# Peptides against a protein of PDB entry 3V4O: the designs that were tried, part 63

Target 1, 234 residues: chain A of PDB entry 3V4O
Amino acid sequence: DQPLAKDKVALLIGNMNYREHPKLKAPLVDVYELTNLLRQLDFKVVSLLDLTEYEMRNAVDEFLLLLDKGVYGLLYYAGHGYENFGNSFMVPVDAPNPYRSENCLCVQNILKLMQEKETGLNVFLLDMCRKRNDYDDTIPILDALKVTANIVFGYATCQGAEAFEIQHSGLANGIFMKFLKDRLLEDKKITVLLDEVAEDMGKCHLTKGKQALEIRSSLSEKRALTDPIQGTEY

## One batch from the design tools (peptide; made by RFdiffusion4, then SolubleMPNN)

Design b2_p14_5_s3 (from b2_p14_5, 7 letters changed)
Fold by OpenDDE base, seed 1:
Structure b2_p14_5_s3 (fold): chain B 234 residues (1-234), chain A 14 residues (1-14)
Amino acid sequence: as target 1 above (234 residues)
Amino acid sequence: AAEEAERDSKLQPR
């Protein structure tokens, strides 16, 4: 049977105008384009730019309130980030230099909270660096995750590597979004879709040997972003 | 090397 979503909700965050860190440019375009695409897929999309720590936490809280049993949840983040001990940290625009885990939002904590909502699908698209933050020696002790078999991570880059955006005089996407946007509307299992994006990215001469998409999935069912919302007829 | 350097100059890490 065709998988159904009770609802489809996405939170998109693009951080660019950092106070204490290098400014970025592409997250504006990335969030805008992804917003348009996800809306075509009948997602309820909340798109926010340049969030402080307080605003990011509030946005995540509000996002979680929209999640419920069987809801597809998608979190996209474009900005500075790091990964320590397998935990991904999104960096708010007001984060100090150096930033630490207490200044940032841990994606795995968000995942834990999403699991408590009994979501139908949890998709994380993390368009950030995954390098170790040497200024953060904290070893996070996270609550054990449930075995929900409905989790998909699309990392813009490999563990310990950087994610890039293209420096142009005009507006340009980050590398990940450059390729993701071309396939996002395809009616395919999300992991298959991301695998195709990974292959496309692999052909990019600019980031060859520097950036590669990583897919981490426990998704045991065929789920797609194109899956219809329950109770709707198309 | 020059091509790689030029390529790298066109990328900004996040």
Scores: peptide ipSAE 0.440, ipTM 0.773, DockQ to the pose 0.879; fails the geometry check
Fold by OpenDDE base, seed 4:
Structure b2_p14_5_s3 (fold): chain B 234 residues (1-234), chain A 14 residues (1-14)
Amino acid sequence: as target 1 above (234 residues)
Amino acid sequence: AAEEAERDSKLQPR
């Protein structure tokens, strides 16, 4: 049976112009490309660039208000980030140097809140580094997740590693988006799609041995980004 | 080693 989404909503964040950290370039292009692709897939897309901590928290709150039972939710983030104790932290542009967890947004906390909305699918595409932040010694105490079997993480890199963009004078995609954009419109289970992207990225000589896509999923149904919205033509 | 150095020069971590 063809899975159906009640609706499809995406929040895309690209942070580049950091105040106290190295500036990035590719998130602009990555967010732009992904926005166009997701709109072709009938996602309602909110795309934002260079968000402060306050703005990021507000954007996430507004995103959560659009989620409901059976809605597909997708969060994409491109920018600085880190991972401590299995928790992913997105770094706002106004974060201090060094930044700590209280300055950042925890992805797993967002997931917890998405689960409360009884969403049909939760997809996180995290185009950031996953290195340990040694300046943050806090151990976050998070609420336990529910068993919803509708969660997919696409990490641009493996645990403890970095995600890269190419230093170029012109506009170019980051490594993850370079390969993701070529397959995103395919009518495949999202985990299968990401697995193919992982193989494509694995052939990139620039990041061989430095960056590898990681998929972490608990997805018991054949859900795809191409799934039709209930009450629409398909 | 030379190839690795070349790759590193073209990459910026996020």
Scores: peptide ipSAE 0.440, ipTM 0.771, DockQ to the pose 0.911; fails the geometry check
Fold by OpenDDE base, seed 2:
Structure b2_p14_5_s3 (fold): chain B 234 residues (1-234), chain A 14 residues (1-14)
Amino acid sequence: as target 1 above (234 residues)
Amino acid sequence: AAEEAERDSKLQPR
């Protein structure tokens, strides 16, 4: 039987115009293209650019309010980020230099809150670096995650590595979105879809040995982004 | 080496 979503909601954040950090360019294009694709998949999409810490926290809070039992939640982030002790941190545009965990949003905390909503699927697409931030010595004490078997992380890069965008005079995607966008509409289990994206990205000569997609999942059901919404005609 | 340098110059880390 085809899995059904109660609803499908996505929050897309692209941070580019950092105050105290190098400016990025690709998140604009990445968010735009992903928005169009997710809308074709009947996601309710909120797309935001250049968020301060306050705005990011508010956006996440509002996103969480849209989640409920059986809802598919997708969070995409493109911007600066880091990973300490297995915890991913998204960097707001107003973060100081150096930034610390108190200035950033912890993805695992968001996951915890999503689990409390009894969502049908939790997808994180983290298009950011995963290098350790040596200026942040905070060891986060996270509550144990529930066993929901509905979690998928698509990391644009592997642990301790960087995620890249291509520097062009014109509009260009980040490396992850460059390949993701070509497969996102496929009717496949999300982990299978991401695995194919990983293979495509692996053929990129520019990032070979520098960036590789990592999939981390606990997904016991064949859930896809193409899954129809319950109560809709399909 | 020149090709590698060119490739690296085209990438910006996030």
Scores: peptide ipSAE 0.441, ipTM 0.775, DockQ to the pose 0.867; fails the geometry check
Fold by OpenDDE base, seed 3:
Order: structure tokens, then C-alpha cells, then sequence
Structure b2_p14_5_s3 (fold): chain B 234 residues (1-234), chain A 14 residues (1-14)
């Protein structure tokens, strides 16, 4: 039987106009296009741009309030980021230079909170760098994660590597979204879909040897973003 | 090296 979602909720954050860091361009386009696609998949989508730390934390809190048992939750982030000791940190636009973990949002903490909601699916699409931040030597002690077998991470790049956007005179996607957008509507298990995106991205001459999609998942069911919402007619 | 530099000029890391 096809899995059903109780509801489908997505939070999309695109940070580009940083105060103390290099400005980005692609997050605007990436968030816009992903919003359109997820709405076609009947997600309730909240899309936000250029969030301060306070605004990001509030957005995450509001997102968590929409999650409940069986709900599909998707978090997309495009912006500056880093990874220390397996923990992913999203950088708000008002983060200092250098930034530290206390200035950023830890994705694994968000995951922990999502698990408490007994969601049906937790998808993280992290379109940010995963380089070590040498200015932050703190090892966060995170609460233990539950074994929920409903988690999918799509990292735009490998551990210790960078995620890129194309410097174009016009509007252009980041590398990850460039390929993700072409497959996102496919009725496939989300891990299979991302694997195909990884192959497509691997053919990109611009980022060959520089950026590669990483999938980290614990997904024991054939869940797709196309899964229907319970009680709805399709 | 020049091709790599040119490629790098077209990419911005996040």
C-alpha cells in the first residue's frame, strides 16, 4: 500500500544578503523554484529570504508547530553554512565574522525536535557548504536521536566540501537546485530520486571533482514527496 | 590551470 501523509509542510530558507559575509545570488531563485514545485506536490510551503538569527529561529519554531504525527516535514536551506563534527550549521544573514555555533542554527537539533512530533517523513535539503569552521572548536552535545527510520538528508556537497552557485549575469540556480528541480516531481522514493539527482550532478563539468551530492538516510518505507495526503482525493 | 581558474571564476561557494 502506498504510504500516506497526514499533511505535508515545508520550510524554505534562502539567505543571500549577508551583512558580514560574501553575498550570494542563487538562493532567491532556488527558493522560488522549489516553492513552486513543492506546491505542485501539495506541500504547505513557507518560503523566507534573508533571515536574521532571531527570524530563523522563529521560522523553525513555527514550522515545528505545523508538524504532527504522520506529517511530512521538509526543510530546505540555501546560504552559507558549515559542518563541524557531523553537525550542520545554517548561517543567518546577521551572523558575525567569524561566526560560531551559537550564532547559527544546528540542523541536528531541528531533527531532534521533528522526531518528537512523530512525523511521517523528515527531509533535509541542505544547499550550503560543509567545510569545517576552524573558528569554532566546540563539540556540541546533542540530545540522542530516536530511531524513527524516516530521515533523509540531501546534502548539496560532500563532507568537508563546498556547495556552489553559478556566477551569471542573470538569474541562475545553485548547482544542487539546478539538478534537483528537474526530478523533484517524480513519483519515486525520495532516496531514489536524490540518487538520480546525484548522477545528474556528477555529469556537470563545472563542479566535477568539487561538488557532489551526498545522501544520508534512514528510511525504511517507500516514501515519496508525491505521496498523497490522507483524507484528500487525488 | 587556466581552465580551472576560469571555472572557479564562474562559481561562488556558499
Amino acid sequence: as target 1 above (234 residues)
Amino acid sequence: AAEEAERDSKLQPR
Scores: peptide ipSAE 0.456, ipTM 0.782, DockQ to the pose 0.872; fails the geometry check

Design b2_p14_5_s4 (from b2_p14_5, 6 letters changed)
Fold by OpenDDE base, seed 3:
Structure b2_p14_5_s4 (fold): chain B 234 residues (1-234), chain A 14 residues (1-14)
Amino acid sequence: as target 1 above (234 residues)
Amino acid sequence: SAAEAERDSLLQAR
């Protein structure tokens, strides 16, 4: 029995030109390449760069409007980020220095909202650091999540660790996208696909001991990014 | 080590 998606929608955000934080370079390339790949997989892709807090919140709101029962939703973020108490925070380009949770977007809050849409699959690809932000001592109180068994987190790095991009005069990917892009089109369960990416990344001498992919999932069905859309012929 | 230093110089944390 082949799983089907009602639709497939992706929001890709790459933040580079931070006002009060070090500028990045790779998110431009990462978002571009991921956009092309996801479009080949028949995703409806919205790709945005250098978003302020206001713009990021609006983008997420618009993304949520495209979600519905059985829809595959994918959120990719490349930029500065941190993790406090198991909650992932994406940092807008206009975030102050230091930033706090109220200046950032909490991924788990987005997940809660996605669950309300009764999506068929929720994939988060977080290409950001997961270090503790010592300047934010707020203990978040999040709404309880439902048991939907359709959630996949692909973290570019381990808990408490950093995610990297290669310093190069020309265009170059971040470490995560460097390996993800080579396997993304494979017709495999998304968790299996990410596991293979993890192994590929683990062989990289540049980040061995510094960055490793972490997969966190509750996925009870064999869902793949290659799953066909209902009502379409393949 | 020198090799580790070289590696670190090629990476920027996000």
Scores: peptide ipSAE 0.508, ipTM 0.873, DockQ to the pose 0.864; fails the geometry check
Fold by OpenDDE base, seed 4:
Structure b2_p14_5_s4 (fold): chain B 234 residues (1-234), chain A 14 residues (1-14)
Amino acid sequence: as target 1 above (234 residues)
Amino acid sequence: SAAEAERDSLLQAR
Protein backbone atom coordinates (compact mmCIF):
# COMPACT_ATOMS: atom_id res chain seq x y z
CA ASP B 1 0.00 0.00 0.00
CA GLN B 2 2.13 2.81 -1.35
CA PRO B 3 1.08 6.39 -0.63
CA LEU B 4 0.69 8.47 -3.75
CA ALA B 5 1.14 12.15 -4.38
CA LYS B 6 -1.12 14.04 -6.74
CA ASP B 7 1.95 16.08 -7.59
CA LYS B 8 5.17 17.15 -5.93
CA VAL B 9 6.20 20.79 -5.76
CA ALA B 10 9.13 22.43 -4.02
CA LEU B 11 10.18 26.02 -3.41
CA LEU B 12 13.83 26.52 -2.55
CA ILE B 13 15.09 29.88 -1.34
CA GLY B 14 18.70 30.72 -0.64
CA ASN B 15 19.53 34.17 0.69
CA MET B 16 23.17 35.18 0.86
CA ASN B 17 23.81 38.72 -0.26
CA TYR B 18 22.18 40.65 2.51
CA ARG B 19 22.29 44.41 2.35
CA GLU B 20 22.36 45.15 6.05
CA HIS B 21 23.49 41.82 7.48
CA PRO B 22 26.50 39.52 7.18
CA LYS B 23 26.77 37.85 3.82
CA LEU B 24 26.52 34.08 3.57
CA LYS B 25 28.03 31.69 1.06
CA ALA B 26 26.68 28.18 1.47
CA PRO B 27 23.03 28.80 0.49
CA LEU B 28 24.09 28.92 -3.15
CA VAL B 29 25.52 25.43 -3.04
CA ASP B 30 22.77 24.14 -0.79
CA VAL B 31 20.02 25.25 -3.14
CA TYR B 32 21.79 23.96 -6.22
CA GLU B 33 22.38 20.52 -4.79
CA LEU B 34 18.93 20.20 -3.28
CA THR B 35 17.40 21.27 -6.60
CA ASN B 36 19.17 18.46 -8.39
CA LEU B 37 18.12 15.90 -5.82
CA LEU B 38 14.48 16.92 -5.70
CA ARG B 39 14.26 16.86 -9.48
CA GLN B 40 15.49 13.29 -9.37
CA LEU B 41 12.55 12.67 -7.08
CA ASP B 42 10.22 14.12 -9.73
CA PHE B 43 9.54 17.30 -7.83
CA LYS B 44 8.64 20.40 -9.73
CA VAL B 45 11.26 22.69 -8.28
CA VAL B 46 11.43 26.46 -8.20
CA SER B 47 14.80 27.63 -6.94
CA LEU B 48 15.48 31.25 -6.17
CA LEU B 49 18.41 33.16 -4.70
CA ASP B 50 18.77 36.48 -2.89
CA LEU B 51 15.16 37.48 -2.67
CA THR B 52 13.86 40.76 -1.34
CA GLU B 53 10.83 40.78 0.88
CA TYR B 54 8.62 41.56 -2.08
CA GLU B 55 10.16 38.82 -4.18
CA MET B 56 9.94 36.27 -1.38
CA ARG B 57 6.27 36.97 -0.81
CA ASN B 58 5.61 36.66 -4.52
CA ALA B 59 7.55 33.41 -4.69
CA VAL B 60 5.51 31.95 -1.86
CA ASP B 61 2.30 33.08 -3.53
CA GLU B 62 3.30 31.40 -6.77
CA PHE B 63 4.31 28.29 -4.88
CA LEU B 64 0.91 28.13 -3.22
CA LEU B 65 -0.79 28.36 -6.60
CA LEU B 66 0.88 25.10 -7.55
CA LEU B 67 -0.50 23.33 -4.50
CA ASP B 68 -3.75 21.43 -4.50
CA LYS B 69 -5.44 18.50 -2.83
CA GLY B 70 -3.01 15.66 -2.36
CA VAL B 71 0.01 17.58 -3.61
CA TYR B 72 3.30 17.24 -1.77
CA GLY B 73 4.69 20.64 -0.90
CA LEU B 74 8.25 21.22 0.23
CA LEU B 75 9.73 24.53 1.31
CA TYR B 76 13.46 24.84 1.85
CA TYR B 77 15.05 28.00 3.13
CA ALA B 78 18.70 28.78 3.65
CA GLY B 79 19.65 32.16 5.03
CA HIS B 80 19.33 34.35 8.06
CA GLY B 81 16.40 33.65 10.28
CA TYR B 82 15.08 33.70 13.79
CA GLU B 83 12.39 32.18 15.95
CA ASN B 84 10.12 34.08 18.29
CA PHE B 85 7.40 32.43 20.33
CA GLY B 86 7.53 29.26 18.29
CA ASN B 87 7.24 31.10 14.99
CA SER B 88 9.97 30.85 12.38
CA PHE B 89 10.89 33.90 10.36
CA MET B 90 12.83 33.90 7.10
CA VAL B 91 14.83 37.08 6.53
CA PRO B 92 14.83 38.68 3.06
CA VAL B 93 18.05 40.17 1.72
CA ASP B 94 16.71 43.71 1.96
CA ALA B 95 15.62 43.41 5.57
CA PRO B 96 16.64 46.32 7.75
CA ASN B 97 19.01 46.11 10.67
CA PRO B 98 17.60 45.18 13.01
CA TYR B 99 14.84 43.29 11.27
CA ARG B 100 11.39 42.68 12.66
CA SER B 101 8.64 40.21 11.92
CA GLU B 102 6.96 42.70 9.61
CA ASN B 103 10.08 42.58 7.44
CA CYS B 104 10.19 38.80 7.33
CA LEU B 105 8.13 35.83 6.20
CA CYS B 106 6.52 33.69 8.86
CA VAL B 107 6.75 30.00 8.06
CA GLN B 108 3.72 29.11 10.14
CA ASN B 109 1.63 31.49 8.08
CA ILE B 110 2.77 29.67 4.97
CA LEU B 111 1.84 26.37 6.58
CA LYS B 112 -1.62 27.68 7.29
CA LEU B 113 -2.06 28.57 3.65
CA MET B 114 -0.73 25.20 2.55
CA GLN B 115 -3.29 23.48 4.74
CA GLU B 116 -6.02 25.41 3.01
CA LYS B 117 -4.87 23.78 -0.21
CA GLU B 118 -5.49 20.36 1.33
CA THR B 119 -1.99 19.18 0.48
CA GLY B 120 -0.98 15.59 0.96
CA LEU B 121 2.29 16.44 2.66
CA ASN B 122 3.89 19.61 3.98
CA VAL B 123 7.64 19.55 4.49
CA PHE B 124 9.63 22.49 5.80
CA LEU B 125 13.39 22.37 5.78
CA LEU B 126 14.61 25.44 7.61
CA ASP B 127 18.34 25.91 7.32
CA MET B 128 18.58 29.02 9.45
CA CYS B 129 19.21 30.13 12.99
CA ARG B 130 16.48 29.79 15.56
CA LYS B 131 17.66 32.31 18.10
CA ARG B 132 15.30 34.77 19.68
CA ASN B 133 15.32 38.16 18.01
CA ASP B 134 15.52 40.54 20.94
CA TYR B 135 14.83 43.50 18.68
CA ASP B 136 11.40 42.19 17.85
CA ASP B 137 8.84 42.15 20.63
CA THR B 138 5.92 41.50 18.32
CA ILE B 139 3.70 38.64 19.34
CA PRO B 140 2.10 37.42 16.15
CA ILE B 141 -1.51 36.38 16.16
CA LEU B 142 -1.72 33.37 13.91
CA ASP B 143 -4.75 31.51 12.73
CA ALA B 144 -5.21 28.12 14.26
CA LEU B 145 -3.80 25.27 12.24
CA LYS B 146 -5.95 22.43 11.05
CA VAL B 147 -5.33 18.87 12.14
CA THR B 148 -4.00 17.41 8.91
CA ALA B 149 -1.38 15.01 10.31
CA ASN B 150 0.84 15.62 7.30
CA ILE B 151 3.39 18.13 8.58
CA VAL B 152 7.14 17.70 8.92
CA PHE B 153 9.62 20.30 10.08
CA GLY B 154 13.30 19.71 9.67
CA TYR B 155 15.16 22.38 11.58
CA ALA B 156 18.85 22.66 10.90
CA THR B 157 19.38 23.46 14.56
CA CYS B 158 17.71 23.33 17.95
CA GLN B 159 15.37 25.91 19.33
CA GLY B 160 17.28 28.95 20.48
CA ALA B 161 20.42 27.82 18.70
CA GLU B 162 22.33 28.82 15.61
CA ALA B 163 22.78 27.06 12.31
CA PHE B 164 26.19 27.16 10.74
CA GLU B 165 27.96 26.97 7.45
CA ILE B 166 31.59 26.07 7.02
CA GLN B 167 33.90 28.91 6.14
CA HIS B 168 35.78 27.54 3.20
CA SER B 169 37.86 29.20 0.55
CA GLY B 170 35.77 27.42 -2.02
CA LEU B 171 32.16 26.39 -2.24
CA ALA B 172 30.85 24.34 0.64
CA ASN B 173 27.52 23.24 2.02
CA GLY B 174 25.94 24.30 5.21
CA ILE B 175 26.07 21.69 7.91
CA PHE B 176 22.47 20.60 7.45
CA MET B 177 22.66 20.13 3.70
CA LYS B 178 26.03 18.44 3.99
CA PHE B 179 24.33 15.47 5.57
CA LEU B 180 20.84 15.78 4.12
CA LYS B 181 22.08 15.41 0.56
CA ASP B 182 23.55 12.00 1.29
CA ARG B 183 20.22 10.49 2.28
CA LEU B 184 17.56 12.51 0.52
CA LEU B 185 17.03 9.97 -2.27
CA GLU B 186 16.37 7.09 0.12
CA ASP B 187 12.94 5.51 -0.04
CA LYS B 188 12.01 6.02 3.58
CA LYS B 189 9.37 7.82 5.55
CA ILE B 190 10.51 11.41 5.61
CA THR B 191 10.72 11.52 9.41
CA VAL B 192 12.85 8.37 9.44
CA LEU B 193 15.08 9.83 6.78
CA LEU B 194 15.57 13.01 8.76
CA ASP B 195 16.29 11.00 11.88
CA GLU B 196 19.12 9.28 10.09
CA VAL B 197 20.40 12.63 8.91
CA ALA B 198 20.32 13.80 12.50
CA GLU B 199 22.49 10.89 13.55
CA ASP B 200 24.98 11.56 10.79
CA MET B 201 25.10 15.24 11.66
CA GLY B 202 25.57 14.38 15.31
CA LYS B 203 28.88 12.78 14.49
CA CYS B 204 30.25 15.98 13.03
CA HIS B 205 32.98 17.33 15.29
CA LEU B 206 32.40 20.84 13.99
CA THR B 207 28.91 21.11 15.36
CA LYS B 208 28.89 18.94 18.47
CA GLY B 209 27.36 21.02 21.19
CA LYS B 210 26.57 23.82 18.76
CA GLN B 211 24.11 22.56 16.18
CA ALA B 212 21.76 19.60 16.10
CA LEU B 213 18.94 18.68 13.75
CA GLU B 214 15.47 18.92 15.22
CA ILE B 215 12.49 17.11 13.78
CA ARG B 216 8.97 18.24 14.50
CA SER B 217 6.27 16.19 12.88
CA SER B 218 2.66 15.19 12.91
CA LEU B 219 2.84 12.67 10.10
CA SER B 220 0.37 9.83 10.52
CA GLU B 221 1.14 8.12 7.22
CA LYS B 222 4.28 6.55 5.85
CA ARG B 223 4.92 9.26 3.30
CA ALA B 224 8.25 9.66 1.59
CA LEU B 225 9.73 12.11 -0.85
CA THR B 226 10.12 9.12 -3.16
CA ASP B 227 6.37 8.48 -3.27
CA PRO B 228 5.19 8.19 -6.86
CA ILE B 229 2.90 10.69 -8.48
CA GLN B 230 -0.64 9.55 -9.16
CA GLY B 231 -1.26 8.68 -12.77
CA THR B 232 2.36 7.92 -13.55
CA GLU B 233 4.11 4.62 -14.03
CA TYR B 234 6.25 3.48 -11.17
CA SER A 1 40.02 25.43 24.56
CA ALA A 2 42.25 25.77 21.56
CA ALA A 3 40.27 23.12 19.75
CA GLU A 4 37.04 24.95 20.37
CA ALA A 5 38.53 28.20 19.20
CA GLU A 6 39.69 26.57 16.01
CA ARG A 7 36.27 25.07 15.42
CA ASP A 8 34.56 28.38 15.95
CA SER A 9 36.82 30.02 13.44
CA LEU A 10 35.64 27.57 10.81
CA LEU A 11 31.96 28.25 11.30
CA GLN A 12 29.72 31.12 10.29
CA ALA A 13 26.34 31.44 11.89
CA ARG A 14 23.34 32.02 9.70
Scores: peptide ipSAE 0.518, ipTM 0.884, DockQ to the pose 0.861; fails the geometry check
Fold by OpenDDE base, seed 5:
Structure b2_p14_5_s4 (fold): chain B 234 residues (1-234), chain A 14 residues (1-14)
Amino acid sequence: as target 1 above (234 residues)
Amino acid sequence: SAAEAERDSLLQAR
């Protein structure tokens, strides 16, 4: 049987103009291009730039309100970030220097809340660094996740490594989006699609040995971003 | 190598 989504909703966040950290350039272009692609896939897309902690938390809350049983949820983040003890933290533009977990949004906490909504698919595309934040010694104790087998993480880089954006005189993408955008519209299982993106990154002279995509998934069914929405004709 | 150095100069870590 063809898989169906009750709805498809995406939240895209691009943080660039940090107050106390180096400014970034590519998230603007990354969010813009991803927005256009996801809309072609009939996603309801909310795209936001340069969010404070308060605004990010509100955006996530509003995103969660759009989720329900069988809904496909996708969260994309481009900006500063870090990973401590397997937990990913997105850094708001008003985060202090140094930032700590209480200043940031934990992705795994968002996942837990998405599971409570009984979503059909949970996709996280994290276009940020995954280096350990030595200034944060907090060991988070997270609530146990349910076994939903509908989770896909696309990390722009490997554990403990950095994610990059291209420095060009003109408009340029981050490395992850540079390759992702070329395949995103393909009608393939999302993990297969990301695997192909990983191979593209590995073959390119610009990224070979510098940045590698990591796919972490528990997806027991064939789910694609191209899956039709229930009750609609295509 | 020089090529690697040039590549690295074109990339900024997030």
Scores: peptide ipSAE 0.524, ipTM 0.895, DockQ to the pose 0.809
Fold by OpenDDE base, seed 2:
Formats: structure tokens, sequence, C-alpha cells
Structure b2_p14_5_s4 (fold): chain B 234 residues (1-234), chain A 14 residues (1-14)
């Protein structure tokens, strides 16, 4: 039987105009292109750029309010980030230099809250660095996650590594989105789709030895972004 | 290498 989503909701955040950190350029294009693709997949998409900590937290809260039992939730983030002790932190544009965990949004905390909503699918596409932040010595104490078998992480890069965007005078994507956008509309299990993206990225001479896609998942059902919404006709 | 240097110049870390 075809898996069904009760609804499909996505929050896309692109941070590039940082106040105390290097400016980025590609998140604008990345968010734009991903927005168009997800809308073609009948996602309800909220796309936001250059969010402060306060705005990011509010956006996540509003996103969570749209989640419910059986809903597909997708969070995409493009910007500065880091990973400490297996926890991913998204950096708001007004974060101080250096930033710490209290200045940032912890993805695993968001996942915990998504699980409480009994979602049908939780997808995180993290287009950020995963390097250790030496200026943050906080060891987070997180609530235990439930075993929901509906979680997919698409990391733009490997643990401890950096994610990149192409420096271009014109429109250019980050490396992850450059390859993701070509396959996103395919009717395939999301982990299979991401695996193909990983292979495409692996053929790119620009990122060999520098950036590789990592897929982390516990997905016990053949869930795809193309899955129809319950009660709708396609 | 020169090729690596050129590659690095085309990429901005996030």
Amino acid sequence: as target 1 above (234 residues)
Amino acid sequence: SAAEAERDSLLQAR
C-alpha cells in the first residue's frame, strides 16, 4: 500500500548575513530552489532568511504547531553551524563571536519535540558545518528520544567536517543543494534518494576529500517526499 | 597542490 502523509510541512532557513561572522551567499539560492521543489511536492513551505536567535526559535515553534500525527515534517537549514558531542547547532545571524550553545538552536532538541507530535516522518537536511566548536564546552543533557523509526538526517558533510558553498559572482548553490535539487522530485524512499545524491556529490572534483554527504536514518517504512496527502487526489 | 589551491579558492565554508 502507498504510504500516506496526513500533511506535509517544511521549514526552510537560510542564514547568510551574519553580524559577527563571515557572510555567506548561497543560502538565498538554496532556499529558493528547495522551496519551489517542495511546493511541487505539495509541501506547505515556510521559507525564511537571515533569522536572529529570537526569530529562529519562533519559526521553529510555529513549525512545530503545524505538526501532528502522521504529518511529514522537513527542516532544512543553510548557514553556519557546528556539532558538539553528536548534537547539531544552527547559528542565528545575530550570534556573538564566539557563539555558544545557548546562542544557537539544537537540532536534536527540535527532533525530540517533533517526536512528541507523533509525526509520520521527520527529515532534517542540515547544510552546515559539523566541526567541533572549541569555544563551547557545554555538554548538553538532552531528553531521551523515542523509538519512532521515522527519522532521516541528511548531513551536507561528514562528522567533524565542513560544508561548502560555491563562490560565484552570480547565482550559485551550496554543494549539497547543487546535487539535491536534481533528484528531490524522484518518487523514491527518502534514504534511497539521498544515497543517490551522495553518489552524485562523490563524483564532484570540487569536494573530493573535503565534503561528503552523510545519511543517518531509522526509517522502517518506505516513506518518500512524493507520498500523497491523505484525503487528497493525485 | 595548485589544483587543490584553486579548488579551495572556489569554496566557502559554512
Scores: peptide ipSAE 0.500, ipTM 0.874, DockQ to the pose 0.867; fails the geometry check

Design b2_p14_6_s1 (from b2_p14_6, 11 letters changed)
Fold by OpenDDE base, seed 5:
Structure b2_p14_6_s1 (fold): chain B 234 residues (1-234), chain A 14 residues (1-14)
Amino acid sequence: as target 1 above (234 residues)
Amino acid sequence: SKKLLELLEKLLEQ
């Protein structure tokens, strides 16, 4: 009765070198670490850095094409972002200042498309700020996720992320990845795993009250990142 | 970009 994945695919995006916004450092190391971990879990991983709007849209579109019935998908983004009226937006490196919704990728729109793919599991992890963008007054209509979508959405956010990165010298993991990497290989239901990561973040004196992990799930089945791919022998 | 397409194609071939 072991759940099986038809295939495992992951797209990791780290945006750092923004043209019109503060540069980031953490996404480089975080994407690298996550890549290595997911490969150990037999994911086929594409890791991309510093994507323009055009490149990000293409990458997401191609990723969505890989999603199908029974497939395990993981989408990770680290970079600038904002949230207005419950809508979250990922900011490409070529976004203008100020950026608007038409310059960015709407997370909820991507989630809507994911739920139509009948995946065995779809994990969407965001490591970006949730600050309001006062220069964008767009109010998109948000649809609720389907119960059968098998989507797990993790939103890691911090206040003053830019200031935090400045205080740390050299290349180091972001706070979210620091805790995620310790548990990612565990054979547990993904929602349980992420909940434990959230608890770890909450207990740490460095992150308490500064960074939190919000988890939203439509997963009604026991699914883990460690689930084997169909046809593979272990 | 060409680079992006190549990377995505490699994913499909794995």
Scores: peptide ipSAE 0.019, ipTM 0.611, DockQ to the pose 0.000
Fold by OpenDDE base, seed 2:
Structure b2_p14_6_s1 (fold): chain B 234 residues (1-234), chain A 14 residues (1-14)
Amino acid sequence: as target 1 above (234 residues)
Amino acid sequence: SKKLLELLEKLLEQ
């Protein structure tokens, strides 16, 4: 039988107008287009732009409350970020310069909370850099994701994102979204879908060696974003 | 949908 979602909820965050850091442009268009695509997939989508630390934490907390057994959740973040020793951090727009872990949201902590929700599927997509922050020496211990969590973590890394955005005039998609949007509506297991996106990115001469998609999952079921919602006509 | 709406409302009130 085809797997069913109890419900489908998505939180999309795009941070662009940073106070103390370079401004970005791509998140605006990326969040907008992703919103439209996810709605076509019957996701209930909350899209937020330019969140402060307080707002981001609240948004994530509220999103986590929506996650429950059998629910399909998708969390997307586009903005500044950093990675230190395997720990990834999302940077709010009001983060100081330099920012530290206490100013940012730890991805691994969020993933830890997600795995407790027994979701049918949880997709966490990060479109941010994985550069080291020399001003943060925090080394938290990372816990392994639970198999039962059905979490798929996608990390789109970019080198020179600022340079890329500068080179492209107007409102253009980020590289990750450019390839993701072409496949997002496909009826495929989400890990397969993302793997194909990763391959597409790797084949592109513009992104080769500059941007890659890392996928981590313990998903053992054939779950797709196209899976119908339980109790609905499909 | 109610929870989502509540979430949205809470977020918008910030």
Scores: peptide ipSAE 0.021, ipTM 0.611, DockQ to the pose 0.000
Fold by OpenDDE base, seed 3:
Structure b2_p14_6_s1 (fold): chain B 234 residues (1-234), chain A 14 residues (1-14)
Amino acid sequence: as target 1 above (234 residues)
Amino acid sequence: SKKLLELLEKLLEQ
């Protein structure tokens, strides 16, 4: 009765060197560390840094093509972003200042596409700002996610809060990755694992009241990142 | 895997 994945694929995006926005540092280290951890979990990992809008859209599109029935998919993004009217947007490095929705990738649209793939597990982790963009008045009409989509969505900040970086073991990690990396290899249901990460963040003096992890899940099965791959799919 | 290689190739061609 051990859950099995048909395959495990991950796309990690870290945007740091923005042309018209403040540069970031944490995504580089965070993507690197997450890559190594996911590979230990037998994920096939594509890690990309500093993507333009064109590159981001293509990367996401190609990643979605890898998602099929029974596949475990993980999409991670670290960079600038914003949230307007319940819609979250990832900001490419070539986005103008100010940026608008047409310059960015809508998370909810990607989630909608992910749910159509009949995957065994879909994990989407966002480490980005959730502040409102006052320069974007667009209100997209988005369809609700399917209840049986097996999607786990983690948002590593509170609405209106900005992510911050800390030094840890000689590395400058984002807060989310600092705590996630300590638990990611545990053989636990992914929602339980993320909940424990959220608790760890809440107990830390440095992050209490400043950083939080929001978890949304439609996962109705006991699925873990440690679940073995069925057959030989390498 | 083949799919991973295809993804990498497409991404690198950008």
Scores: peptide ipSAE 0.018, ipTM 0.580, DockQ to the pose 0.000
Fold by OpenDDE base, seed 1:
Structure b2_p14_6_s1 (fold): chain B 234 residues (1-234), chain A 14 residues (1-14)
Amino acid sequence: as target 1 above (234 residues)
Amino acid sequence: SKKLLELLEKLLEQ
């Protein structure tokens, strides 16, 4: 009865050392901690830091090659970003100031490509700003996404200061990762798990009114990150 | 694991 994953693959990207934008610190620790957790869940994890546009596109392309039918795919991004017209954009470290859509990676485009792989689960965890980029007046016309019931988005949104860090065990995590790491290993449907993370974030006085987790999902099956792997891809 | 290795190798070659 429990769903099985054909395999589990994760790409984690943390961008910190921007050339033309404020530098960040949290992504470093967050990527490291998430890597360790996902590996405990038998994910095959590729973790990359400070990627240029070219490198990010290549990383995503190569990540997509690891996805096949029934595979669980997880994309985590921590860095600068924005959202225009419902499209989320990840900002490479070499992005110009101001950056525009042509300089960034569109999450929805990546999702479209993931859908073509007939994955068992698609999880996007985006720890980035989702503010409107007024300098980008481009309205992207994207191909219609397929109607699938295996997509989960977790958006960690901040209103003001991007870099809220909480010291934990001598390390400073981003707010999202601080709460995510406490629950990530739980054997629960991923949307339920994230919902609990959102509640935890909402109860914290340090984050109340400053950062929140938004969940968007079409997941209709009880799929969890803890689901066992039925076979090997590698 | 082979595909993962290939991914890493390709990324490193960029």
Scores: peptide ipSAE 0.017, ipTM 0.578, DockQ to the pose 0.000; fails the geometry check

